# Ledger of designs, part 79: peptides against a protein of PDB entry 4ASU

Target 1, 270 residues: chain A of PDB entry 4ASU
Amino acid sequence: ATLKDITRRLKSIKNIQKITKSMKMVAAAKYARAERELKPARVYGVGSLALYEKADIKTPEDKKKHLIIGVSSDRGLCGAIHSSVAKQMKSEAANLAAAGKEVKIIGVGDKIRSILHRTHSDQFLVTFKEVGRRPPTFGDASVIALELLNSGYEFDEGSIIFNRFRSVISYKTEEKPIFSLDTISSAESMSIYDDIDADVLRNYQEYSLANIIYYSLKESTTSEQSARMTAMDNASKNASEMIDKLTLTFNRTRQAVITKELIEIISGAA
Target 2, 83 residues: chain B of PDB entry 4ASU
Amino acid sequence: FTFASPTQVFFNSANVRQVDVPTQTGAFGILAAHVPTLQVLRPGLVVVHAEDGTTSKYFVSSGSVTVNADSSVQLLAEEAVTL

## One batch from the design tools (peptide; made by RFdiffusion4, then SolubleMPNN)

Design b2_p13_3_s3 (from b2_p13_3 with L6R E8R A12S)
Fold by OpenDDE base, seed 5:
Structure b2_p13_3_s3 (fold): chain B 270 residues (1-270), chain C 83 residues (1-83), chain A 13 residues (1-13)
Amino acid sequence: as target 1 above (270 residues)
Amino acid sequence: as target 2 above (83 residues)
Amino acid sequence: ALEEARERFRESL
């Protein structure tokens, strides 16, 4: 490589490093906000799931329709955030298919569709786009919940798959159950709640679904921003190492050019 | 007793004497050992009676309330403000 | 129900 080529590469990598550092700072700010907003959201979301845990709602084995909701975003440059969700979705879909279940998929965020579309296109019902530009709100979750409930797909049970935030350096892909109104209303364990009006139960289910989606979005967002911050830090470090290597190469090449020019001068004067 | 909105936690696994909630079918009081029930909140007043005799009032927009067989209660409001 | 509740809430404020 010529000195000019090395200089051009150095300039390009330095610019990339500036971009990755800037993106790291943006991700850090978004992470700090997301983590703060996750605290109450977790209490709220876990509170909503308490019924399903305590009532031990079971779907009868003869029920075959299963819905998988994968929660992620539209934005890349966040390490394994999307692939982890997609991997678990694939695993769950395969397990359910092996059990003789019908599986349909909803993607929250375009990246899930990008990963799964080729292999699971026939199973996709809908993909929600424009996820991850702004922090998720309860309103956003409600829109997703309503769209799901109004999709016309009759499911018996479902799974929502998302990345749960553990720490700035750790997340875990997890699954939580979702149930149809019919499954909840027909569950034997719900008999202790007998005086529940059907309209009340329907409305309750709408809130429950919105609540779990909201919770999953908050967990996912916090995990994503932390992972992006780490990814941008790693990219910045890799760029730094490359700059150092290229700088050494530049210096060696420069000395070689000078030596060559000196030899040419000496040999031409003879 | 857990009382939260998506953005704020008011009570987290607390022991309370009584909670009065506004539901679509009417207001009811949740006492100790209340029968299991599910209700949907209407806009209105939530009144929390603490064991120490203190009373706290909240305005809620909508949401759900769950009373479980183990006497745990989850009051989950879409929006809630302290009064 | 959620949208209706929001509208009612907005009207009550």
Scores: peptide ipSAE 0.078, ipTM 0.935, DockQ to the pose 0.122
Fold by OpenDDE base, seed 3:
Structure b2_p13_3_s3 (fold): chain B 270 residues (1-270), chain C 83 residues (1-83), chain A 13 residues (1-13)
Amino acid sequence: as target 1 above (270 residues)
Amino acid sequence: as target 2 above (83 residues)
Amino acid sequence: ALEEARERFRESL
């Protein structure tokens, strides 16, 4: 490589490093916000899931329609965030199909669709785009919940798959159950609950779904920002190492060029 | 007793004497050992009676309330403000 | 239902 080529590459990598450092700082700021907003969201979301755990709601085995909701975002450069969710979605879909279930998929965030499009395009009902530009709101979750409920797809049971935040360096892909109104209303375990009006139960289910989606979005966002921060830090470090290596190569090449030029001058071959 | 909105937690696994909630079917008072039930909130006043005799008031927009067989209660409001 | 509830809340505030 010529000195010019090395210099050009150095400049390019230095620019990339500046970008990755900037992105790290942006991700750090978003992470700090997301973590603060996750605290109440987790209490809220776990509170919404408490019914399903305490009532031990089960879907009859003869029910065949299963919905998988994968939660991620539109944004890349966050390590294995999207691939982790997609991997679990694929595994779940395969297991359910092997059990004779009909599986449909909803993607929250365009990255899920981009990963699963080739293999699961026929199973996708809808993909929600423009996820991850702004922190998710309960309004956003409500829109997703309503779209699902109004989609006309009558699922019996579902799974919401998302990355749960553990720490700045750790997330875990998890699954939470989603139940249809019919499944909840027909569950034997619900018999202990006082006579619940059908309209009340319907409305309750709308809130429950919105609550769970909101919770999953908050967990996902926090996990994503932390992962992005880590990814950008790693990219910045890798760029630094490459700059150091190229700088050494530049210096060696410069010395070789100078030596060659001197030899040419001395030999009269210039 | 858990009372939260998406953005704020008011009570987290607390012991309370009574919670009055505005439901779509009417006013609902949750006492100790209340029968399990599910309700949807209407805009209105939530009153929490603590064991120490203190009373706190909140205005809520919408949401849900769950009373479980184990006497756990989840009051989940979309929006809530302290009064 | 959710949007309607929000509207009602805003009107009550």
Scores: peptide ipSAE 0.036, ipTM 0.927, DockQ to the pose 0.116
Fold by OpenDDE base, seed 1:
Structure b2_p13_3_s3 (fold): chain B 270 residues (1-270), chain C 83 residues (1-83), chain A 13 residues (1-13)
Amino acid sequence: as target 1 above (270 residues)
Amino acid sequence: as target 2 above (83 residues)
Amino acid sequence: ALEEARERFRESL
C-alpha cells in the first residue's frame, strides 16, 4: 500500500471513530432516560399482566388463530436486538404452525419486517414504522392497540415478543401472552371474578392490551439503547486499534520510502 | 396493593386498609379480602387508606382495577396525580 | 380511552 492509500484509510477510520463516539454519547443519554422511565413502566406493565398470570387463562385447543407481535424499532447499529426478536418470532411461528395454528404477525418497528419479509410476508398484518426516534409514550401504545383491535383479525390468543432489559450489558428476549376478549370471557378461571359486565371486560381488555404494548416498548427501548451504546463503544475501540495499526504501517512505509530514495541517490540510479 | 401510572408508581406491593376507586359503575371501596373483580376507572378520586390511618388522595383519568383471589390489587391509571 | 389517546398522539405528531 502506498503512503497515500494508508493516509486515505486513516482518514476514513478516524471519521468512523468520530461518528461512533458521537453515537455512543447519544445512545448513553437515551439509555439513561429510558432506564429511568422503565422503572414505573415495568411496575405498570407487570401489573397489567398479573391477571393473566393469576387467572391462568387457557385457550381451547380448537382455537387456531394466533397473533405474534414483535417489538423492536426502525434503527440499526444495536447489536443483536432485532435479530433476537426475529429469531424468537420465527421459532414461535414455526411451533404454532406445527401445532396447526394460523399465525399472523404484527411488527412494531421496520426492522422486524426487514428481517422477516422474505420468509413471512404473507403472515404480516401490519408493520408500525417510525419507532425508536422518540421515547415511546402511552399514546403510541394506545395507537398500536387500537390498530390491532380495528384490524378485523379475530385472534384467539397472541404473543408479544420483546427484549426485556436486565442490565447495561444484558437483555433477554421474552414472550408475554395476549388474549382476545372472547378467550378471556370464556375462560373457566374467570368465573371467580363476579359481576363483570361485558362492556367492562371489553374496556379492561383494551387497556390491558395498551398497557402490555407500552411495557414492551419501554423494555425494548431500554434494551436497544443499551445495546447501541455497547455496539458503538466496541466500534470506537475497534477503530482505535485499527488507527494504531495503520499508523505503525504508515511510519514503517515512510521509512522504507526514505531509505529507498537514499539508496537511489547514493547509487546514482536517479 | 399496586397503584401506578405509565410514568409513576404510587404504591408497589403495599399493604393498605382500603382503596376507594371511581369506576364506571360507581365508586366503591376495596377492602382486605374483597371478592375478585375487574373494573374500569372513570375520571375521579382515588382514596387510599393506609393501615396506619393515613389517607392519600389521587385524581385519576382512566384505567383499570383488578382484585385477585389472592387479595392482591392492581390499580392502573392512565394518568394519576397526587392531591 | 384508546381513541382519546390516539387523538392525543395524532396531535403530538
Scores: peptide ipSAE 0.031, ipTM 0.902, DockQ to the pose 0.222
Fold by OpenDDE base, seed 4:
Structure b2_p13_3_s3 (fold): chain B 270 residues (1-270), chain C 83 residues (1-83), chain A 13 residues (1-13)
Amino acid sequence: as target 1 above (270 residues)
Amino acid sequence: as target 2 above (83 residues)
Amino acid sequence: ALEEARERFRESL
């Protein structure tokens, strides 16, 4: 490689490193905010799931319609965040299909669609885009919940799949159940609950869905920003190492060129 | 007893004496060993009576309240503020 | 229901 080629490559990598460092800082800021906002969101979301855990709501096997909601974002460069969710979605969809269930998929964030569209296009109901530009709000979750409920797709049971935040270096893809109004109203375990007005129960389920979606978005966002921060740090380090290697190569090549030029001058061959 | 909004936690697995909640079907008091129920909140006042006799008041917008068979309660308001 | 509740809340504020 000529000195010019090495210099061009060095310049390119240095520019990449600047970008990755900048992205790391942005991700770090977003992570710090997301983590703070996750604390109450987790209590809130886990609180909403408490009914389903305590009531041990079971969907009868004869019920065939299953909804999978995958939660991620539109944004890349965050390691395995999207692929982890997609992998679990695929696994769940395959298991449900093998059990004779009808599976439909909702993607929260365009990356889910990007990964699954080719293999699961017929199962996709809707993809929510513009996810991840701003921290998710309860309003955002409510919009998603309402759109789902108004989609006309009737499901018996569902799964919301998202990355739960553990630490700055760890997340876990998890699944939480969602249930239709009919499923919850017909569940034997719900018989212990006092006579609940149908309208009340419907409204309750709307809140429950919004709550769970909100929770999943907050967990996902925190996990994503943390993973992005790590990914950008790694990219910056890799770029640094490459810069060092190329700089050494440049210096060696430069010395060789100078030596050659000196020899040519001394020999009078120039 | 858990009482939270999406952005704030007021009580997390706390023991309380009584919680008065404004529901769409009417306000009711949740006592110890209250029968399991599901309700939806209307805008109004939540009053939490702690075991120590302390009373705390909150204004809530909308949301849900769950009373489980194990006497656990989840009060989840979309918006809530301390009064 | 959620939007209506929000509107009612805003009207009450």
Scores: peptide ipSAE 0.050, ipTM 0.931, DockQ to the pose 0.116

Design b2_p13_3_s4 (from b2_p13_3, 5 letters changed)
Fold by OpenDDE base, seed 5:
Structure b2_p13_3_s4 (fold): chain B 270 residues (1-270), chain C 83 residues (1-83), chain A 13 residues (1-13)
Amino acid sequence: as target 1 above (270 residues)
Amino acid sequence: as target 2 above (83 residues)
Amino acid sequence: SMEKALEEFRKKL
């Protein structure tokens, strides 16, 4: 490579490093906010799931319709965030199909569709776009919940798959159950909950779904911002190492050019 | 007893004497060993009676309340403010 | 917004 080529490459990598450092700072700010907002959201979401855990709601084996909701975002540059969710969705879909279940898929965030569209296009009901530009709100979760309930797909049971935040360096892809109104109302374990009006139960289920979606979005967002911060830090470090290597190459090449020119001058004067 | 909104936690697995909640079917008091039930909140006043005799008041917009067989209670409001 | 995206999606259905 010529000195000019090395210089051009150095300038390019330095510019990339500036971009990745800037993106790291933005991700760090978003992460700090997301982590703060996740604390109450987790209590709220776990509280909503408590019924399903305590009542041990079971779907009869003869019920075959299953809904998978994958939660991620539209934005890349966050490591394995999207691929982890997609991998678990694929695994779950395959397991359910092997068990003779009908599987439909909803993607929260365009990246899920981008990964799964080739292999699972026939199973997709809807993909929610415009996810991840702003922090998720309860209103956003309610919109998603309403769309799911009004989708016309009469599922019996569902799974919401998302990345649970563990720490700044760790997340875990997890699954939580979603139940249809019919499944909840027909569950034998619900018999201890006496005098539940059908309209009350419907409204309760709508809140429950919105609550779970909201929780999953908060976990996903926190995990994503943390992963993006780490990815941008790694990119910045890799750029730094490359700059150092190219700088050494530049210096060596410069010395070689000077030596060659000196030899040419000395040889031409003879 | 857990009482939270999406953005704030008021009680987290706390022991309380009584919680008065506004539901669509009417306001009711949740006492110790209350029968399991599911209710939807209407806009109104929540009153939490602590074991020490102190009372706290909250306004809630909407949401749900769950009373489980193990006497655990989840009060989940869409919006809630301390009064 | 997610709401706008939903509206756009509904218009395409």
Scores: peptide ipSAE 0.007, ipTM 0.868, DockQ to the pose 0.074
Fold by OpenDDE base, seed 2:
Structure b2_p13_3_s4 (fold): chain B 270 residues (1-270), chain C 83 residues (1-83), chain A 13 residues (1-13)
Amino acid sequence: as target 1 above (270 residues)
Amino acid sequence: as target 2 above (83 residues)
Amino acid sequence: SMEKALEEFRKKL
């Protein structure tokens, strides 16, 4: 490579490093906000799931319609955030299909559809786009919940798959159950709640679904921002290492050029 | 007893004496060892009676309340404010 | 509906 080629490459990598450093700072700011907003959201969301954990709601084996909701976003450059959710969705879909269940998929965020469209296109009911530009609100979760409930697809049970935030350096893809109104109403474990009006139970389920979706969005967002921050940090470090290597190569090449020119002058072959 | 909105936590696994909640069917008091129930909140006043005799008041919009067999309670309001 | 409940709440504030 000529000195000009090395210089051009150095300039390019330095520019990339500036971009990745800037993106890291933006991700860090969004992460700090997301983590703060996750604290109450986790209490709220875990509280909403408490019924299902305590009541041990079981779906009858004759019920065959299963809904998978994958939660991520539209935005890239966040490591394995999208692929981890998609992998879990694929695994769950395959297991359910092997058990003779009908599986339908909802994607929250366009990246899930981008990964699964070729292999699972016929199973997709809807994909919610424009996810990840702003922090998710309860209103956003309510819209998703209402769209699902009003879609006309009568599922028996479902799974919401999302990345749970653990720390700045760690997330875990997890699954939480979703139950239809009919499944809850028919569950033997719900007999202790027999005095519940059907209209009350329906409304309760609407809130429950919105609550779980909201929780999953908050966990996913926090995980995504932390992962993006880490990814941009790693990219910046890798760029730094490349700059160092190319700088050494530049210096060596420059010395070789000077040496060659001196030899040409001394030999009269110039 | 857990009482939270999407954006704020008021109580997290706390022991309380009584919680008065506004439901669509009317206001009712949740006492210790209350029977399991599910209710939907209407806009109204929540009153929390602590074990120490203190009383806290909140205004809530909508949401749900769950009383489980283990006497755990989850009050989840869409919006809530301290009064 | 959740929307109606929110609207009623906002009217009381």
Scores: peptide ipSAE 0.030, ipTM 0.902, DockQ to the pose 0.106
Fold by OpenDDE base, seed 4:
Structure b2_p13_3_s4 (fold): chain B 270 residues (1-270), chain C 83 residues (1-83), chain A 13 residues (1-13)
Amino acid sequence: as target 1 above (270 residues)
Amino acid sequence: as target 2 above (83 residues)
Amino acid sequence: SMEKALEEFRKKL
């Protein structure tokens, strides 16, 4: 490689390193906010799931319609965040299909669709885009919940798949159940609950869905920002190492050129 | 007893004596060992009576309340503020 | 886009 080529490559990598460092800082700021906002969101979301855990709601095996909601975002450069969700979605979809269930998919964030489109295009009901630009709000979750409920797809049960935040360096892809109004209403375990008005139960279920979606979005966002921060840090380090290597190569090449020129001067003066 | 909004936690697995909640079907008091029920919140006052005799008041918007067979309660408001 | 630039970088890494 010529000195010019090495210099050009160095300049390019240095520019990329600046970008990755900037992205790291942005991700760090978003992570700090997301982690703070996750604390109440987790209590809120786990509280909403408590009914399903305590009532041990079971869907009859004859019920065939299953909805998978994958929660991620539109934004890349966050390691395995999207692929982890997509992998679990694929596994769940395959298991359900093998059990004779009809599976439909909702993607929260465009990255889910991007990964699954080739293999699962026919199973997608809707993809929510523009996810991850701003921290998710309860309003956002409510919009998703309402659109799902109004989609006309009458699922019996479902799975919401998202990355649960553990630490700045760790997340776990998890699945939580969602149930249709009919499934909840027909569950034997719900018989212990006093006479619940059908409209009340419907409204309750709407809140429950919004709550769970909100929780999943908050967990996902926190996980994503932490993973992005790590990914950008790694990219910045890799760029630094490459800069060092290329700088050494540049110096060696420069010395060789100078030596050659000196030899030519010395030999030509002879 | 858990009482939270999406952005704030007021009670997390706490023991309380009574919680008065405004529901769409009417306001009711949740006592210890209240029968299991599901309700939706209407805008109004939540009053939490702690075991120590302290009373806390909150304004809530919409949301849900769950009373389980194990006497656990989840009060989940879309918006809630301390009064 | 910044993302495209990073993708190009990853290909060069």
Scores: peptide ipSAE 0.000, ipTM 0.850, DockQ to the pose 0.015
Fold by OpenDDE base, seed 1:
Structure b2_p13_3_s4 (fold): chain B 270 residues (1-270), chain C 83 residues (1-83), chain A 13 residues (1-13)
Amino acid sequence: as target 1 above (270 residues)
Amino acid sequence: as target 2 above (83 residues)
Amino acid sequence: SMEKALEEFRKKL
């Protein structure tokens, strides 16, 4: 490689390093906010799931329609965040299909669609785009819930798949159940809840769906920003190491060029 | 007893004497060992009666309240403020 | 809005 080639490569890598460092700082700021906002959101979301856990709602085996909601974002450069969700969605879809269930998919964030489009295009109902630019709000979750309810797909049960935040270095892809109004209303375990008006139950279920979506978005966002921060840190370190290696190569090459020129001068071969 | 909004937690697995909630069917008090029920909230006043006799008041928008068989209560409001 | 609802509620109290 010529000195010119090495210099060009050094310049390119230094620019990448600047970008990755900047992205790391942005991700760090977003992570700090997301982690703070996740604390109440987790209490709220877990509270919304409490009924389904306590009531042990079961879907009859004859019910065949299953909805999978995958939660991620539109944004890349966050390690395995999207691929982890997509992998679990694929696994769940395959297991359900093997059990004779009809599976439909909703993607929250364009990255899910990007990964699954070729293999699962016919199963997608809708993909929500513009996810991950701003912190998710309850309003955003409500819009998603409303769109789902208005989709006309009469699922019996479903799964929401998202990355649960554990720590700055750890997330886990998890699944939470969602149930249709009919499944909830017909569940034997719901008989202990006396005199529940059908309209009340409908409103409750709609609100619960929005709550669970909101919770999943908050977990996903926190996990994503943490993973992005780590990915950008790793990229910055890798760039630094490459800069050091190329700088050494540059210095060696420069010395060799000077030595060659001196020999040519001394030998009269110029 | 858990009382939270999407952005704020007021009570997290706390023991309380009574919670008065504004539901679409009317305001009612949830006491210890209340029968399991599900309700949706209307805009109104929530009053939490602590075991020590203190009372806290909140305004809530829409939401839900769940009383489970294990006497756990989840009060979830879309928006809530302390009064 | 919550603010409007709160104001209306405060007026009723």
Scores: peptide ipSAE 0.019, ipTM 0.894, DockQ to the pose 0.063

